# Peptides against a protein of PDB entry 9GMZ, part 154

Target 1, 343 residues: chain A of PDB entry 9GMZ
Amino acid sequence: TGFPLELLTRPATERLAYFENYTVAHPRLKEVYEILMRTIAEPAGASFIFVYGASGVGKTTLRLRVEQKLTELALPKLESDRARVPVVGIEAIAPESRYFNWKEYYTRALITLEEPLIDHKFDYGVRGISRDNFGKINVESKVVAPALRRALENALIHRHPDVFFVDEAQHFGKVASGYKLQDQLDCLKSLANMTGILHCLLGTYELLTFRNLSGQLSRRSVDIHFRRYCADSPEDVQAFKSVLLTFQQHLPLAETPNLVDHWEYFYERTLGCIGTLKDWLKRVLSDALDREATTITLKDLQKRALSVAQCQKMFKEIQEGERQLSETEADVQNLRSALGLGA

## One batch from the design tools (peptide; made by RFdiffusion4, then SolubleMPNN)

Design b2_p18_3_s4 (from b2_p18_3, 8 letters changed)
Fold by OpenDDE base, seed 4:
Structure b2_p18_3_s4 (fold): chain B 343 residues (1-343), chain A 18 residues (1-18)
Amino acid sequence: as target 1 above (343 residues)
Amino acid sequence: SEEEALRKLAEEFSKPLP
């Protein structure tokens, strides 16, 4: 089924919002979604989940859909436990300085965990953290990072989410030296251990550096690779074409554009990343709606496409990440062979 | 089938994100 036809009589803002909120169910998203949901339900002593993949593969969409599902599943329990928050999700910010800003991270985590609509007031036990008249958390500038950490630990224990999501988690790794990256991982590990809350870090292939730094994290982590679609796989090409077919049916335009006929161009400019594809189509749809156009053209697509130079840069970053994973798989096989375990 | 499983997931994803 396509978009609701009544949208054609609605304002451009409503038509755009429909497409923004629309999620294509595709094989790679389904696979990662099911693994992630199962791992959250049965962590088996894991403290961390790592979800890594190309920029624009759809990690944020995965997070948001898992957050929605966990919230829906928790509703019956939330009626009896009004202090509980089912899930918390934040995005890590790239540091402006050589050091990750833990004060900002803890502040954002607290603000997200303690939504204004939560009826149950919690005392953080930290001076300079208050709620305004609208229930919004205010953190005074004088509050130091260790105090904010204690406040977050207490809030996480009290709210007891099933998982704490950190999107763009590769930004923890942007610390000037390898020694400081270990310190960041030890901080995260300590937070997970002190709260008993499962942490899910979503990010680029730069998260693979986290696997190598701590043999203790590897024992307490589950790894999920969110793969792009590859043009050398007939099955992946068919899945990518199916996604294009679904998107063309869900663009709220009077005339259905033929996206599938341009699948090679879409692949060239997205590298098989469905998030990049969705963002591109969103920009093109916005332009079409602004012009009151009946459809989108190849010229409209070209106007909002990533440049060849951008795609080449992104592809190099993807190839390096995929190479590192392939080497890790080979190293595991070599280790198994050396141990006499076979394949 | 995998197609039926994708259809069921699509139905779940038909709910707007908050």
Scores: peptide ipSAE 0.494, ipTM 0.938, DockQ to the pose 0.160
Fold by OpenDDE base, seed 5:
Structure b2_p18_3_s4 (fold): chain B 343 residues (1-343), chain A 18 residues (1-18)
Amino acid sequence: as target 1 above (343 residues)
Amino acid sequence: SEEEALRKLAEEFSKPLP
């Protein structure tokens, strides 16, 4: 089924919002969604989930859809436990300095966890943390990071989410040395252990550096690789074409554009990353709606495409990440063979 | 089938994000 035809009579803002909120169910997203949902339901003693993949593969979309599903599944239980929050999700911010800003992280986490509409108000026992007249958390500048951490630990224990999501988690790694990166991981591990809350870190292949630094995290972590579609796989090419066909049907335009015939050009400028594809189509749709155009042309696509130089840079980063994973898989096979375990 | 499973997931994803 395509977009609702009634959208053609609606304002451009509503038509754009429809496409923004639309998610294509595609094989790679389904795979990682199912693994993530299963792992959250049955952590089996894991304290961390790492979801890594190319920039623009769709990790944020995955997070938001999992948050939505966990919220939906928790609704019946929330009637009896008004203090509970089913899920919390934040985005990590790239530090302006050489050091990750833990004060900002804890503040954002507290603000996100303590929604204004939650009936059961919690007293943190921390001076300088208050609620405004709308119930929004306010943190005074005088509150220090250790006090914010204790407040977050208490809030996480009290609200007991099934998972704590951190998107763009590679920003924890934006430190001057590998030693400081280990310290960041130990801080996160301590927070997960003290609260008993499962943490899910989503990010680029830079998250693989976290795994290499902590042999202790490997015992209590589940890894999920969110792969792109590869042009050397006929199955991946077919899946990518199917995604283009689905987007083609869900662009709220009077005339359905033929995206599938241009699949090679779409692949060239997205590297098989569906988030990059969606963002590109969103920009092109916005331009088309602003011009009251009936359809999208190849010329419209070309105007909003990533440059070849941008794609080449992104592709090098992807190849390095994929190489590191392939080496890790080979190391596991070599270890198994050396242990006398069959392949 | 894989197609049926994708269709079911598409139905779940047809819900607007909050």
Scores: peptide ipSAE 0.503, ipTM 0.941, DockQ to the pose 0.158
Fold by OpenDDE base, seed 3:
Structure b2_p18_3_s4 (fold): chain B 343 residues (1-343), chain A 18 residues (1-18)
Amino acid sequence: as target 1 above (343 residues)
Amino acid sequence: SEEEALRKLAEEFSKPLP
C-alpha cells in the first residue's frame, strides 16, 4: 500500500507533511523500539537508559514513536489523573560557549512538561515562574539554575511521567575546559534519584564516552545500541532495499520513482542510516514538488546528496564508535573468562 | 514471522506523528 492518491491533488505542503510524518517500519527500529518499550515498562531499578547509535540512524523517530505509544497506553489513566503526563521529551541543545546551559535545559524541560492543555495548575514554589493567560509557562530571566532545578524536580514528581527523554544527549559531554564530565553525570543522576523518574538519554557514539565515566551509573543503566545497516550483511542489505521500496511507494508523486535500483548509491550516501535516508528524500521531494515534477530522477538525488567528504567524516565517527563497542564486548568476554564464568 | 511483526509495527506507525 502506497500513499493516498488524493494527495496528488493537494498542495505541496500537504504532500511534504505526509512524507515527513511517515515512518517506515524496519528491523533495527523494531528491535530497539521493543527493547525500549519493555525497559520503560519494567526498568528493574534502572534510573537511566542509554540509546546510542550513528547520527541519522533514526533515534529521534524512535523517541517520537515511543512517546506516541506511551501516550496512547496512558489515556485510560489520564482520564482519572489529569495531573499526570505520560512522557516528556526534550532535545539537548549544543552550547555556544562549549558550556552546557543547565538553566536553559531546566527551562525547556519545565515548559515541555507543563503544556498549556493541562488543566491542573501546579505551583512551582519558585518566584519568577508563572503561567500566562493561555496557561503557557513563563520563566523570568532572573530565575537561577538551582531554582529551576527545584521547580523541575517538583514538576516531575507531580506529573510522574513513565520516562523523561533527552535527545542529542551527547551535548552534556560538551563542557568547558576545567569542568569535569563527571559533574554533569552526577547532576543528571541526582535529578533521576530525587524525582524517581526514569531518564532515557539518546545520542551519538559520543554518548559512550559520557556513559563510561561513571561506574556507578553502569549499575543503574540499560544500554541500547541502535545499529545502522551494514553492506557486508546480506540480511542488512535486503532490509535496506526493503526500506527504499517502502519509501518509493510513499513519495506523493504522480510517477513512482525507482529508488531500489540505486540502492548502492543510497547506501554510499547514508552509510545505512535510515534517518539520513529519510532526510535526503525529504529534501529531494521538496525540490520536486516546488518544480511540480511527476517523479524523482537520479540527477535530483545527486543535487541533494551529502558530499563524499561528509560521508567519509561520518563513517570515521561511526567506525570509532563501533570499535569502542567491540572492544567493550571483548573486555567483557575476557573478564568472564578470567572469572571462570566461561565466554 | 519477522515480516508479520514488521507489518504490525507498520500499522502502528501509520498513525501520523503529532
Scores: peptide ipSAE 0.498, ipTM 0.940, DockQ to the pose 0.160
Fold by OpenDDE base, seed 2:
Structure b2_p18_3_s4 (fold): chain B 343 residues (1-343), chain A 18 residues (1-18)
Amino acid sequence: as target 1 above (343 residues)
Amino acid sequence: SEEEALRKLAEEFSKPLP
């Protein structure tokens, strides 16, 4: 099944929007999606889920699809419980200063949690938090971070989401010395414990530093590794080719491009990361639509490809993350052996 | 089969993101 053929008569903006909103179902996304959905449904006393993987592997796509599914599943219950929000998702911003801006974080979380569509107005018990005529939250500059935290705690308790997502969560760690990172993790842990809300942190392999710094977080966390496709695995190569085949069928162009024949070039410039692949194809599609082209060519692909230098840098970051995970797995095996448990 | 499971997931993902 390809794109709707009617799109060929539609404006370039609608054709691009179709591809932007399209998600390929592929084995690694399915695996992580199923594990994440199961863990959210049955957290078994976990307070945190860590989803880590390469930049451009598709973590944001995973989050958005889980948010959509949780919302759909909650719709029948939301008719009876108008106070409930099924899911909350925010993106962590890299701080401009040497310190994570908790005031901004809490403000953004409150704004996201209190969408205008919520009929049941909640009193935050904090002066300087108001709603406009459209139901949008306004936070006055005088409101301090501890007050915003209390407001968020109360809002999370009252709205009771199944999960709180934080995308790009590695940004919590970029600025802090080891001690300050621990304080940030303890702050997040306290928020999860006080609210009883499951937190899911999505990010790069830098999240492994968060896992290792708190032996107490490890006991209350579930880890999900969102792997890239590896060229050394025949199964992974076949899955990557299948993704290319699906994308070529869903590019709203008059002539279907042959992406599969160029799979090695696509792999070289994406490192097996499907998000990177989608973003590349999106740029190429935009250029093709602007030119009213009937198809995309190898030259069009080359024009929008990441440079070899960018790919080499990304690959080093991936290899370091994969190495750290492999060392952790070896440490578990060594611990089991030392305990007299079979490997 | 794994293929059927991927097809079902593809059907879920055919819905536009809000």
Scores: peptide ipSAE 0.487, ipTM 0.936, DockQ to the pose 0.155

Design b2_p18_4_s2 (from b2_p18_4, 8 letters changed)
Fold by OpenDDE base, seed 2:
Parts: structure tokens; sequence; C-alpha cells
Structure b2_p18_4_s2 (fold): chain B 343 residues (1-343), chain A 18 residues (1-18)
């Protein structure tokens, strides 16, 4: 089914909001969604889930849809356990300095975990953490990172989410000169172990560096590769065309644009990344709505496309990530062969 | 079928994000 036709009589802001909030169900998203939901339900002693893939593949969309589902599934239990939060999701911020800001991370995590609408208010046991008249958490500047960590540990234990999501988690890899990335991983591992809360780190292929640094993390982690669509696979091309068809039907315009006939151009400028595609179409839709246009043209698409130079840069980053994964798979096969296990 | 499961997921994703 396409968009609700009544949207054509609604303001441009409402029409744009519809498209922004719309998620195309596509094979790769379905696969990683099902694996992630199953792993959260049955972590089998895992403390970490790593979800890695190209920038713009749709990792944030995956997170938000899983958060929505976990919240919906928890609603019946929340009636009996008013202290529980079903899921916590934050985005890691790129440090302005050469080192990751743990104080900011813990503060943002606490603010996100402690929704004002939670009836059961928790005492953090830390001076300088308070609630305003609306129940929102306030953290005084004097509160140090170790105290914020203890507050977060206590809050996570008390609220007991099924998973703690960290989006853009490659930013943990930004360490000052002389500090080891291992120390950042040990901090995260300690937080997961102390709280008993499953952590899901979503990010670019830079997360593969985290996998390689600790053989102990590999024993307690589940890896999920969120792949892009590849033009050399007929099945992937068909899935990508189907996504274009679905977006075509869900653009709230008077005349349905023909996106599918331009699939090669869409692929060239998105590299098979559906998030990049959605963001492109969102920009083009916004322009069309501003002009009160009845449809989207190829010229409208070209105006908002990524440059060839941007696509070439993104493609090199993707190829390097895909190469690192293929080497890891080869290393596993070599290990199996060396152990006398068949390939 | 995989197609049926994709349709079910599409219906679930038809709900706006909060």
Amino acid sequence: as target 1 above (343 residues)
Amino acid sequence: SEEKRLQELAEEFSKPLP
C-alpha cells in the first residue's frame, strides 16, 4: 500500500514528516533485525553485540525499530515493574578533543535512562545529580566521571534494560596519543559485567578494530554485519529495485515519480546503502514540497545527489571494511584447517 | 515464506517511530 492519499491535502511539514518516519522493510534490514532481536532475547552469555556496516546502510533505523519493538513487548511487564526501562539508546559523540569524553557519555546515558515519566524515582547515591520539577535529570559540573559511572551502574541495575544501545560507537576508538583503545574496551566491558546489561555497539567498519584487540571480547560478543546491496548480485539488485519501488509509492506527491527506471543512478550515488538513499529522497522531497511540485524529476534528483568524489571516498572506505571482514573469515578457515577441522 | 515475513515486517514498520 502507498502513502495515505489524505496527506496530499495536508501541510508540507506533515507530508515530509510522514516520509521521514517511514521505514522500508528490505531483506538486509529484516535479516539483521531478526538476528538482533533473537540475540537480545537469548544472549547466551554474550555481554556485547557489534553491529557494523557502511555509513548510511541504515544502522540508526535498525536501532530505532528495535527500540520501538522492545518497548512494545515490555508494556505488559511495565505495569507490574514500574522501575524497569525496556531499552536504552544513545549516540556516541565524536570528541572535540583527541580523547573520548567519558563524563559526557555517562551524563547522556543517565539522562536518556531516566525518563521524566518514570514513576519510580531512583536515588543515584551521588551528590550533584538531581531532578528538576519535570523529573528531568540534572548533573552538576562538579560531578566527576567515576561518580557518574557509579550512578550509571546503579541506574542500569535498577532499571534493568534488555539492551543498552550505543550508536556511532566507532567514536570510542578516538583515544589520545599514548592511550590504548584496549582501555576503552575494558571500561565498556567492566560496565557490562558490573551491571549484567547487554551492550549493543552500532557503527562503521572501524568497530572491527575492537573485535581484533581483545580475544576475550570475541568470546563474549556476537557480531552482526549489516551489508549493503551489491550490484554484482542479481538478488541484491532486485532487492534494491524493490526498495526504490516502495519509496516511490510512499513519497506523498500527487504524481508517483518513476524511481525504478533510474535504479543504476541511485545505486551509483548510494553504493547500495538504503539510509543514504532515504536521506537523498528526503532532501529531494523537501525541495519538491517547497515548490508545490506534483512530482520529482531526474533534475531534482541530480540537484541533491552526492558528488562522484564523495561516492568514490565512501566506496574506498566500504572496500577496506569488506576486505578486513574477508581476511577475518579466511583466518577462521586457516585456523580450522590447522586444527584438522574441515573447512 | 521469506516474502510473507518481509510483508509482516513491512506492516510493523508502517507504524511511525515515536
Scores: peptide ipSAE 0.386, ipTM 0.910, DockQ to the pose 0.177
Fold by OpenDDE base, seed 5:
Structure b2_p18_4_s2 (fold): chain B 343 residues (1-343), chain A 18 residues (1-18)
Amino acid sequence: as target 1 above (343 residues)
Amino acid sequence: SEEKRLQELAEEFSKPLP
């Protein structure tokens, strides 16, 4: 099954939008999606889910597809409970200063949670938080972070989402000291405990630093590793080739490009990260549509590839994350052995 | 089968994101 052939007669904007909105189902995404959906449905006393993996592995795509599914599943209940929001998802922003901007975080969370389409307007009891004529939340500059936190706590309790997603959550860790990182985690833990809302933090392997700093979070957290495809695994290579085959069938071009024959080059410049692959193909597709090309060539791919230097940097970050996980797994096995528990 | 579940997920992911 490929793209709808009718797209070949549609504007370039519609053809590009089709590819942007298209998600390849692949083994690693399926695995993480199923674990995440199950964990959200049955948290078993967990207050946090950590989803970590390489930059460009596809964590944002995972989040968006889970948000879509949770919304779809909640629709029948939302007819009777007009106050409920099924899911809320935000992206954490890297602080411009040495301190995480909690005021900005709470403001963005409130704006996202309180979309105009919610019929049931909630009074936050906080001066300087209002709705405009379109129902959009407006937060005055005078509103301080503690007041915004109380507003968010009340909103989360009232709206009762099944999960609160924070993408790029490694940005909570961009603080000048380990002590400040612990304070950030304690703040998030307090928010989850006060609201009873499950939090899912998605990010790079830098999230492992957060997990290791709080033994109390470890008792109430579920970890999900979103792995890349590895070239040393024949199964992973076959899965990666299958993803390339699917993408070449879903590029809305008159002639199907041969991506699979170039799988090694695609692997070299994506490190087995499907999000990086999709973004690369999206750039190349945009260029092809702009010149009204019938297909994509190797030269077109080379023009929009990540540099070798970028790939080397990304690979070093991946290797450090994978090493840290392997050490943790070995430590667990050593601990189990020392406790007289079978390996 | 794992293949069937992957196909079911592919069908689910064929829906446009909102």
Scores: peptide ipSAE 0.398, ipTM 0.915, DockQ to the pose 0.161
Fold by OpenDDE base, seed 4:
Structure b2_p18_4_s2 (fold): chain B 343 residues (1-343), chain A 18 residues (1-18)
Amino acid sequence: as target 1 above (343 residues)
Amino acid sequence: SEEKRLQELAEEFSKPLP
């Protein structure tokens, strides 16, 4: 079924919002969604989940859909435990300096964990943390990172989410030396251990550097690779075409655009990343709605496409990440062979 | 079937994000 036809009589803002909130179910998203949901339900002593994949593969969409599902599943328990938050999700910000800002991270985590809509208010026991008249947390500039950490630990213990999501988690790795990265990993590990809360880090292939630095973290982590669609796989090409077919049915336009006939061009400019595809179509839809256009043309697509130079850069970054994973798999096989374990 | 599971997920994802 396509979009609700009633949207054609609605304002451009509602039509755009429909498309923004729409998620295409596709094989790679389904696979990662099922693995992630299962791992959250049965962490088996894991403290971390790593979800890595290309920029624009759809990691944020995955997170948001998992957060929605966990919230829905928790509703019966939330009636009895008014202090509980089912899930917390934040995005890590790239530091302006060469050093990750833990103070900002803890502040953002606290603000997200303690939404104004939570009925049961918690006292953090930290001076300089207050609530405004709207119930929003305010953190004074004088509050130091160790105090914010204790406040976050207490809040996580009290709210007891099933998982704590950190999107764009590769930004933890943007420190000038390997020693600083180890200290950051030890800090995250300590936070997970002190709270007993499962942490899910979502990010680019740069997250693989975290896996290699801590042999103790690797023993307590589950790894999930969110793959792009590859043009050399007939199955992946069919899945990508099916996604295009679904998107063309869910663009709230009077005339359904033929996206599938341009699948090679869409693949060229998205590298098989469905998030990049959705963002592109969103920009083109916005332009079409602003012009009161009945459909989307190839010319409209070309105006909002990533440049060939951008795609070439993104493709090199993807190939390097995919290569590192392939080497890791080969290393595991070599280790098994060296141990006398059959393939 | 895998197709049925994908359809079930599509129905779930038909709900707007909050």
Scores: peptide ipSAE 0.397, ipTM 0.913, DockQ to the pose 0.164
Fold by OpenDDE base, seed 3:
Structure b2_p18_4_s2 (fold): chain B 343 residues (1-343), chain A 18 residues (1-18)
Amino acid sequence: as target 1 above (343 residues)
Amino acid sequence: SEEKRLQELAEEFSKPLP
């Protein structure tokens, strides 16, 4: 089934919004989605989930779809428990300074957790945190990071989400000179322990450094590798072509473009990352809608493609991450073999 | 089949993101 044909008579903004909100179900997303949903339902004493993979693999889409599903599943319970929030999801911001801004993180987490529409208002017990007349959280500039942390801890305990998502979590690795990445992890671990809330950190392969630095986190964490599609795998190539076919059917244009015939070019400029592919197609669709075009062409695609230099940089980052994981897997197999445990 | 499970997920994902 393609896009709703009624969209062809709708404004460009609505047509673009349809495509933005559309998610292709593909094998890697399905696998990670099922593992993540199961792990959230049955954390088995885990305090952390690490979801790592290439930039543009689709981690944000995964998060949003899990948030949607958790919210839908919680609806019957939310009718009886008006204080509960089923899920919290934030994106970690790259600090303007070289250092992660905990004050900003706590403020954003509080604002996201305390939706204006929640009937049950909570008193944080922290001076300088208030709600406006619309129920929006206001944090005065004088409120210090330790007070915001206590407010967030209290809010998380009171709202009791099934999971707290942090997207772009590699930004926690941006530490001041003289600070250790371990101190940031210990801070997050303390927050998870104090609240009893499962934390899911989504990010690039830089999250692997978090796993290696804290042997204590590794014992209380579940790792989920969100892999890209690889051109050396016939199965992965077929899955990637199937994604192109699905996107082709869901571009709200009068004439269906032929994307599949250009699969090698799409692969070259996305490295098998479906998020990168979607973002590229979104840009091209926006341009086509602005021109009232009936379809998209190869020239339209080329105009919005990532440069070869950008792809080469992204590919080096992917290769380094995949190498680190492969070495770790080999080390585990070697350890098992040395212990007399079968592979 | 794996295909059927992908179809079921596709139906779930047919809902717009909020």
Scores: peptide ipSAE 0.405, ipTM 0.916, DockQ to the pose 0.168

